# Peptides against a protein of PDB entry 2AUS: the designs that were tried, part 206

Target 1, 323 residues: chain A of PDB entry 2AUS
Amino acid sequence: ADIKREVIVKDDKAETNPKWGFPPDKRPIELHIQYGVINLDKPPGPTSHEVVAWIKRILNLEKAGHGGTLDPKVSGVLPVALERATRVVQALLPAGKEYVALMHLHGDVPEDKIRAVMKEFEGEIIQRPPLRSAVKRRLRTRKVYYIEILEIDGRDVLFRVGVEAGTYIRSLIHHIGLALGVGAHMAELRRTRSGPFKEDETLVTLHDLVDYYHFWKEDGIEEYIRKAIQPMEKAVEHLPKIWIKDSAVAAVAHGANLTVPGIVKLNAGIKKGDLVAIMTLKDELVALGKAMMSTQEMIERSKGIAVDVEKVFMPRDWYPKLW

## One batch from the design tools (peptide; made by RFdiffusion4, then SolubleMPNN)

Design b2_p24_7_s3 (from b2_p24_7, 10 letters changed)
Fold by OpenDDE base, seed 4:
Structure b2_p24_7_s3 (fold): chain B 323 residues (1-323), chain A 24 residues (1-24)
Amino acid sequence: as target 1 above (323 residues)
Amino acid sequence: MEEREREIEERAEKLIEETRKERE
């Protein structure tokens, strides 16, 4: 999420009409909710599905979805996409995750050996999905991006870990314990990051949501509930982006594939097959799609399908039909 | 379906209240 992608401009003369669309910062509260994502601090105890059901009930929502399951006993960052934004979770499911974990060792191990062995688990690891996982139970590799030991107190090791989506920290800790020769288990786990969502000023509890909804409905105070809900565009910040002409927006919003002439600017490093976000010049999310060209091909070619549009978010009427 | 939704709500409310008490 923190990788600043270079922006390549194809059309430096392209302008946008300020009367068209609804930029993320200018949505009425009802529309903001319809295109919102909550950065929820999930409490320990409920399932991620139970928490989503509760949010739907309290906020009077028809639809919601979460950006990646947390086990019942696991707390922390759970992005919950609302209403028309519900399907933006497809951008978050494959996103990297960060956790703070407490590992309990089943024997005494010198601190220097703990540090040395845990460092060896940075990189690619082999895992099996848990029995309760809907994922096919096959051996798979996962990336551990970093391990940062925060504290060692005898047999208790507190550490921060950045991982590829679908890395099981419980299995990682089990393997670390085996490598240390004494065994280990996961005592505590908190998710501190899910793609662009982290522990920051946007993190809200279920309690905060109850209070903020009450302030809005009973007192007419929108400020708190507005702050508690992020625009859906937040959920795609980590994706490579393609910004399109105003004249291309309505066609893409109708489900047409993005063609090369519609591109104003794009991120560097797009590969064929990448999930990309199609944006307006006002940074509104139009659609998610699969790149059919590399960044280089999108620069060099004058025509062709740049993005196969998979999911439209923008309403068809926010921009005029200009074809 | 309704009974399960109520059980989820009651459990969430309980957890909210427990979390509040732990912070005070």
Scores: peptide ipSAE 0.015, ipTM 0.429, DockQ to the pose 0.237
Fold by OpenDDE base, seed 5:
Structure b2_p24_7_s3 (fold): chain B 323 residues (1-323), chain A 24 residues (1-24)
Amino acid sequence: as target 1 above (323 residues)
Amino acid sequence: MEEREREIEERAEKLIEETRKERE
């Protein structure tokens, strides 16, 4: 999520009409909820699906979805996209994850050896999915971006780990234990990051949501529930972005593919096949799509399909039809 | 500010109402 992407401007004279759209910072509370994502602190015990069902009941919502399953016993960062934003979770599924894990060793190992062996697990690892996973039990590679040992207390090793989506920390710990020669198991696991969502001031509990909803509905105080819900645009911060002209917004909102003339500015380093976010000049999410060109091709070409639009989020009437 | 805020609120209310009708 922390990849700084350069912004290349194609049209420095492009302006936006302040009367069109609903910028993320200017949405009335009801509209903010309709296009919201909660950075939920999932408690240990319930399934991710049960927690989503509870949020729908607490906030009186019809639809919600989560940004990647946490096992029942695993706590921490679970993004929950609400109502019209529900499908923004597509952007979060492939995003990197961070965990804090407690590994218990089945024998005594010198700290220097623990540190040396755990460092060897940074990079590409081979994993087999657990027997109980809905995923076909094919051997697959996964990236471990970093391992940071936080504490070693005898046989207990507390560590932070950044991983590619769908890396199994339980399997990683098992393999580390084998490499140490004594065996190991995962004692505790917490997810501390899911793409742009992390442990910060935006992290809220189910209890917080109950209280904040009550303050809004009974006391007329919206400030707490407003802060507890992030705009859906937060869920795409880690994606490469393409910003489009006001004249292109309505067409994309109707499901038309983005053509090169509609582009005002874009991130560097877009490759053909990348998932990209199509944004207005007010940083409103219009749609997700697949890049059909590289950044360089989108700069050099005067015409053609830049993005195959896969999922529209913006309503069709927020911007006028200019075709 | 106030006129633009009212225009945003009215459009939001309309969108919410239309969204409710699409759910019935």
Scores: peptide ipSAE 0.019, ipTM 0.437, DockQ to the pose 0.022
Fold by OpenDDE base, seed 1:
Structure b2_p24_7_s3 (fold): chain B 323 residues (1-323), chain A 24 residues (1-24)
Amino acid sequence: as target 1 above (323 residues)
Amino acid sequence: MEEREREIEERAEKLIEETRKERE
C-alpha cells in the first residue's frame, strides 16, 4: 500500500475552480459522514455483518458496507464505508492484508527448523478454499509477501504475515504444520492491515463510536466523530490515480467513460485492466473504473477511452456541465 | 475564510436535502 507511485503531468497549465466540489478536508460534518469510512477495530465474537448493522444503528445510517469479511473469532482492522461511500469497499476487496497469528504446533520442533520452514512459505503458495467459502473449491495460488516471526514459546509461534487478498491463514498454518512434520492449528488471529487501513491513530472501537456520536448529538462537539471517520478517498490511496480537468468531472459523474483529453496527470505503471481511481485536481474521488490503456498509451495518445467507468461516487451537481 | 466555509456548508446542506428527497 505504501508504494509511492510516480506522478506524470500531461497538462501543467490545468487549474481548478475553488468554488466547485467538496475537498475531503473541507466537508461539513454531515457531508463528511455521507462520504466516510471507519477504520473499525472489530471485536472477537460478532460477524462482520452484525458489526456493520450495529454501526448503522449507532450512527443512525441508512446504508453501510465492510471492506472484507473477518470471521466471528477474528479481531482487528475492518474498514466500514458509510452511506454514499458504501460502494468504495470494492477497492478494498483486492487489497493486500496483514495479520498477526498464533500458531500452535502439535509436537516439539527446534526453533531453527521452525524459522527455516516458515521462510519457505514466503512467495507463491497453493491453497484450497475452506468448505464454507462461497468460492468454488479449486486449487489456487496466493502470494505470501512476508512472514515475520515475533515470538517462539515452545509449541506456540506468534508471527506477522502479509498476504494477497483471499489468502486463508488457517490453511497456511495447516500447511506449515505439515511441513514441520508435527501438524499445527491456528489458535488466534488478528487483522492488523487491510490495504491503506492499519493499526494507527485512526483505529476506533464500537464503544468509541457510541461515545463520539453522543458528544456530537448531545454536547455539540463534532471533533471526535470527525476524527473517527476517514474520507472515502482514504479507501482508494492504494490504487493508481488519474486526475482529470474540471471540464471532464461532470461527464464522468453522469457515468461517461473517461477519454484521454480529460487527463491532467496520472500515476506511472497503470496497465490495461487495472482498477483505477479517477480524481479531481482537489483530490476528490469521482469514480472507480477499469483502465483501457496503459500509462504510456494515455500519455502518447491524443484520443480514445482511457477508463471504463464502473462506479460513480461524486454527485452530478458538484461540478458544472461544461460540454 | 468564514464566507467560503458558509458557502460550502449551504451547498452541503442543499445536497443532503436533495439526497433525502431522492430516497423518499
Scores: peptide ipSAE 0.320, ipTM 0.841, DockQ to the pose 0.021; fails the geometry check
Fold by OpenDDE base, seed 2:
Structure b2_p24_7_s3 (fold): chain B 323 residues (1-323), chain A 24 residues (1-24)
Amino acid sequence: as target 1 above (323 residues)
Amino acid sequence: MEEREREIEERAEKLIEETRKERE
């Protein structure tokens, strides 16, 4: 999420009509909710699915989905995409995660050895999925992006860890414990980040949502519920983006593939096969799709399919048909 | 409705009620 992607402008004269679409900051409250994502502080105890069901009940929603399962005992950042935004979670599932974990060692280990061994777990690790996982129990590799030791108190090691999606922190701690020669277990775990969603002012509880929904429905105060819900575009901030002409928006919103002439600007470093977000010039999410060209090919070519559109989010009527 | 769905709804209703009582 923190990687600033270079923006390459292909058409510097492209303008957008201010009357078309609904920019993320200008949606009526009902529409904002329909295209919303909650940065939920999941409490310990319930499953991620239970929490999603509760949010649907609290906010009177038909559909919602979460941006990656947290175990019942695990608290913290759970992005919950609402209604028409529900499928934006597909952008969050493969996103990196950060956790704060408390590891308890089963024996005494010198601090210097703890630090040295934990540093060796940065990079590629071999993991086995837990028994409760729907994932086939095959050995797999995962990336540990970083390990930051926050505190060492005897046998208790508090650390921050950035990991590839689907890395099991419990398994990581088990392997660290084996490498230390004493064994270890996960005492506590909190997720502090899921892609672009982190512990910040946008993090809200289930209680906050009950409060804010009440203030809106009974008192007519929309400010709190508006702030508690992020626009769906937040859920794609970590993806490479392609910005398109107003004339291309309606076609893509109808499920047409994005062709090269529709591109106004794009991020550098797009590869064929990458998941990309197709955006309007007002930073509205039109669709997610698979890049069929690299950034370089999208610049150099005059025609062809740039993106295979897989999931449309924008309604068909936000922009006029200009074809 | 599966028994599990009912349990989820009951827990949601309880949470809503508890939160309401904390405001009163």
Scores: peptide ipSAE 0.019, ipTM 0.436, DockQ to the pose 0.673

Design b2_p24_7_s4 (from b2_p24_7, 9 letters changed)
Fold by OpenDDE base, seed 2:
Structure b2_p24_7_s4 (fold): chain B 323 residues (1-323), chain A 24 residues (1-24)
Amino acid sequence: as target 1 above (323 residues)
Amino acid sequence: SAAREAEIKARADALIEETKKERE
């Protein structure tokens, strides 16, 4: 998620009309909520689905969705997309995750050996999904981006781990335990990151949401609930972006594919088949789509379909029809 | 199931009430 992407400008003369659209920082509170994502600190105990249902009740919402299931016993970062933003969670499902895990060893192992063996689990690992997963129990490769040991206290090993989406930390710990020769199990797990969402000042509890909603509805103070909800654009920060002309926005908002002439600027390194975010020049999310061209092809070509638009977020009336 | 939705609703209501009591 922290990969800084180069921005290539294709049209340096393109301007945007300040009267059109609603930039993420300028949305009225009701509209901000309609296009919002909560960085929720999920408590241990409830399912991710239960927590989403609670948020809908607390905030009086019709729709919400989460950016990747946490098991009932697992706490921490659960992005919850609201109302019109609900489908932005599709951008978060493939995103990398970070966890802090407590591993309990079933025997005594020297600290030097623990450190050496855990370092060997950085990189590609083979995992089998747990029995309770809706996923077919086929062996699959997953990436462990990093393992950082935080503390070793006898048989208890606290560590931070960055992983590819759908890596099972419980299975990782089991394999580490086998490699150490004594066995191990996962004692505790907290998710500390889900793509662009992390443990920071934007992390809020269910209690915070109850409070902040009350302050807004009863006291007329919108500041707290406004800060507790991130704009939906936060949920696509980790994606490659394509910024489009004002004249192209309404067409894309109506579900038309993005053509090459509509592109003002774009990130480097887009490949054909990548999930991309189509943005206005005001950094408003118009749509998600599949890249039909590479960045290089989008620069070199004068025409053609650049992005197959899969999901529109922007209302059709935020920008005028100019076609 | 309707029963599960009712339970989810009841737990949400309890959480809201507990949070209100902690403010008083």
Scores: peptide ipSAE 0.112, ipTM 0.752, DockQ to the pose 0.806
Fold by OpenDDE base, seed 3:
Structure b2_p24_7_s4 (fold): chain B 323 residues (1-323), chain A 24 residues (1-24)
Amino acid sequence: as target 1 above (323 residues)
Amino acid sequence: SAAREAEIKARADALIEETKKERE
């Protein structure tokens, strides 16, 4: 998520009409909610699906979806996309995750050995999905980006771990325990990051949401609920972006594929098959799609389908039809 | 107010119980 992507400008003369669209910072509160994502602090106990159902009830919403399941016992960062933004969670599923885990060792191990062995688990690991997962139990590789030991207290090891999506921390801890020769299990787990969503001032509880909704509906105070909901554009910050002309926005909003002439600027390093975010020049999310060209092909070609549009988010009426 | 916090808590708890019943 933290990889700064270079921006390549294809059309430096492209302007945007300030009267068209609704930039993320200029949405009325109702529209902000319709295109919102909550950075929820999921409590331990409920499933991610239960928590989504509760948010829908608390906020009187028809639809919501979460950005990647947390087990019932796992707390922390659960992005919940609301209403018209519900499908943006697909951008978060492949995103990297960070956790703080408590590992309990089944025997005594010198601290220096714990540190040395845990460092060897940085990089590529082989995992088998747990029996309780709906995923076929095929062996697969996953990346551990980093392991940071926070505290060692006898047999209890508190550590931070950054991982590729779908890495099982319970399985990682089991393998660390085997490598240490004493065995280990996961005592506690908290997710501290899901792509662009992290433990920061945007993290809110279910109780906060109840309070903030009440302040809005009963007291007419919008500030709290506005702050508690992030714009859907936050959920795509980690994706490669393509910015398009105002004249191309309405066509894409109607489900047309993005063609090369519609591109104003784009991130470097897009490959064919990548998930990309199609943005307006006001940084509004129009759609998600599959890149049909590389960045280089999108620069060099004068025509052709650049992005196969899969999910439209922008309403059809925010920009005029200019065709 | 303490009364408002109690009502909010009661509403959240009611939501929790209703969601549990939908699972059974």
Scores: peptide ipSAE 0.035, ipTM 0.634, DockQ to the pose 0.050; fails the geometry check
Fold by OpenDDE base, seed 1:
Structure b2_p24_7_s4 (fold): chain B 323 residues (1-323), chain A 24 residues (1-24)
Amino acid sequence: as target 1 above (323 residues)
Amino acid sequence: SAAREAEIKARADALIEETKKERE
């Protein structure tokens, strides 16, 4: 999420009609909710599935989905995509995550040794998924991007950790404890980031959502519920983007693959096989798809399929058919 | 299961009622 990607302009003369579409900042409240994502502070106790069901009940929604399971005892950042945006959670599943963890050591270890050993766990680690995971228990490598020790109090070690998706912090702590020679367990865990979603002013509780929905429905005040819900485009900020011509939007919204002539601008560093977001010139999410070309191929070629469109989000009628 | 969905619904309704009472 923190990597700024260069934007390469292919067509500098491309214009957009201001009458077409619904930019994220100009959606009526009902439409904003239909294409929304909540940055939820998940409480400890309930499952992620239970919390999603509660949000559906609180906000009177038909559909919702979460951007990656938190265990019942784990609190913090749980992106919840609403209604027509529900499928955008697939962009968040492969996203990097950050946690704050409390590790309890089963013996006394000098602070200098704790710091030295924990630093050795930055980089590639070998993990086995826990038995309770729906994932097959195969040994796999995962990246630990960083470990930041926040506090050491005797046998209690508070630390921040950035990890590749599907890294098990409980397993990491177990291996750190083994490397220290005394053993360790995970006492507490909070998720502080899930891709573009973090602990910031957009983080809301279930109680906040109850109040904000009440203020809207009973008092006619939409400001709070509007601020509590992020546009679905937030959920794809970490993905490489391709911006398309107005004339290509309706075809992609009907499920047609994106061809090279439809591209106006794109991020650098797209590889064949990458998940990409197809955007309008007004930064509206049209679809998610698989890149069939690199950035360089999309620049150099005059024709061909650039993106295999997998998931359409934009309604078919927001832009006119121009073919 | 239908029983689990009913329990989830009941807990959601309880949370809504508790939050309303705390606001009043």
Scores: peptide ipSAE 0.176, ipTM 0.786, DockQ to the pose 0.844
Fold by OpenDDE base, seed 4:
Order: sequence, then C-alpha cells, then structure tokens
Structure b2_p24_7_s4 (fold): chain B 323 residues (1-323), chain A 24 residues (1-24)
Amino acid sequence: as target 1 above (323 residues)
Amino acid sequence: SAAREAEIKARADALIEETKKERE
C-alpha cells in the first residue's frame, strides 16, 4: 500500500465529463454506504463472520464481507465491505498484513540472541497451515517483510511484523521459539494493517457504528456515519490501476473486457496475471480484473484485450453508452 | 451526556448479543 506506483500517460488529451459518475467524495450518504468499506476494529471474542453479521444488523444491510479472517481472539483491523462493494474484499484477501504480537518464551534467552534470531525470520519462510484453516495442509512459502521488536521484558517479546497474506503468526512464533531453543507461544495478537487499511482516524468500533447509525437515523446527522465508512476505492489503493476513457466506462460496467484503446493512463509494473483495478478519470472503481498484458504491452499495442474483467462494481447507468 | 453514551452502549451490547444468539 505504501509503494507509490509510477503513472504512465497514454492519452494526455483525454477529458472526463463532470456530469457523469459519482466520485468517491461526492456520493450521497445512501450511495456512499452501498459502495462503502468500514475499517473495523474487531473486538476479541467473536469470529470475523459474526462481526460481519452484526454490522449488517446495525446498519440494516443485506450484504457484507470481510477483507481477511481474524481469529476470534485476535483484535484489530478488519475491513468490512458493504452491499454493492462486498466483493471488493477480493482485492484485500491477497494484501499484506501487519500485526503486533506478544510472544511468550518458555525459557530465559539473552536479548541479543532474541534480536538476532528474530531477524533471521525476515524473508521467505516455510509454513504448514493449521488444521482449522480452510486451506489444504500443504507446505507453502510465505514472506515476512519485516520484524520490528518493540519491547523485550524478560520472556515477553512485543513485536511488529509485516507479512504476506495467509502467514500464520502463531506458527511464526512457534518456529522462533524452536530456533531460540526454549520454545514460545503467541500470548496476544492484534492486526494493525490490512493492505491500505490501518490503525488511523478511520478505525471504528462496533459501538461507534451503533452510535453513528443512531445519529443518522434518529437525529438526521449523517457526518459521523459518512466518516465511519470509507469509499470502496480505498480497498483498491494498493492495486495497480488502469484509468479508462469515459467512452469505455459503460462497456466495462456492462462486463465487457477492457481493450487497449480504452486506456488513458496506467501504473507501471503491471504483469500478465496481476489483479488490477479499472478506474475512471475521476478515480471511481469500475471493475476488478486480471491483466492480460503487461504495462509495456498495453503501451506498445494498439489493440487487444488488456484486462479480463472479473468483477464489476460500477452501476451500468453512471456513464452513457458511447458505442 | 454520559447517560446517552451509556444507553447507546447498552443498546449496542444488546444488539450484539441478540445477533450472536441468532447465529448459535
């Protein structure tokens, strides 16, 4: 999420009609909710699925989905996509995660050794999924992007860890404990980031949502509920983007694949097979799709399918059909 | 007011508990 991607402009003369679409910052409150994502502070205790059900009840919604399971005992950042945005979680599932973990060592270890061994776990690690995971119990590699030791108090090690999606922190701590020779277990875990969602001013509790919904429905104050819900476009900030002509938007919104002539600008470094966000020139999410070309191929070619459109988000009527 | 915050919290907790029971 923190990596700025270069933007390559293909058509510097492309303009957008201000009358078409609904930019993320200009949606009426009802529409904002329909295309919203909550940066939820999940409490410890409930499952991620229970919390999603509660949000649907609190906000009187039919559909919602979460951006990656947190275990019942794990608190922190759980993106919850709402209504028409529900499937934007597809962008968040593969996104990197950050946690703060408390590791308890089963023996005394010098701090210098703790620091040295934990540093060795940065990079690629081999993990076996736990029995409770819906994932086939095949050995898989995962990336640990960074480990930052925050505090060492005797046998208690508080650390921040950035990991590839589906890295099991409990398993990481177990292996660190084995490498230290004394064993260890995960005492506490909090997720502090899920892709573009982090602990910031947008983080809200279930209680906040109840309060803010009450203020809106009973007091007519929409400000709080509006701020508590992020536009769905937030959930794709970490993806490579392709911006398209106004004339291409309606076709993509109808489920047509994006062809090269529709591209106005795009991020550098797109590879064939990458998940990409198709955006309007007003930074509205039209669709998610699979890149069928690299960035270079999309620049060099005059025709062909650039993106296989997998999931449309934008309504069909926000932009006119211009074909 | 502290009373309104307490009521909202109680309502939230009740709603959370109701929705938990509906799933069990």
Scores: peptide ipSAE 0.045, ipTM 0.660, DockQ to the pose 0.050; fails the geometry check

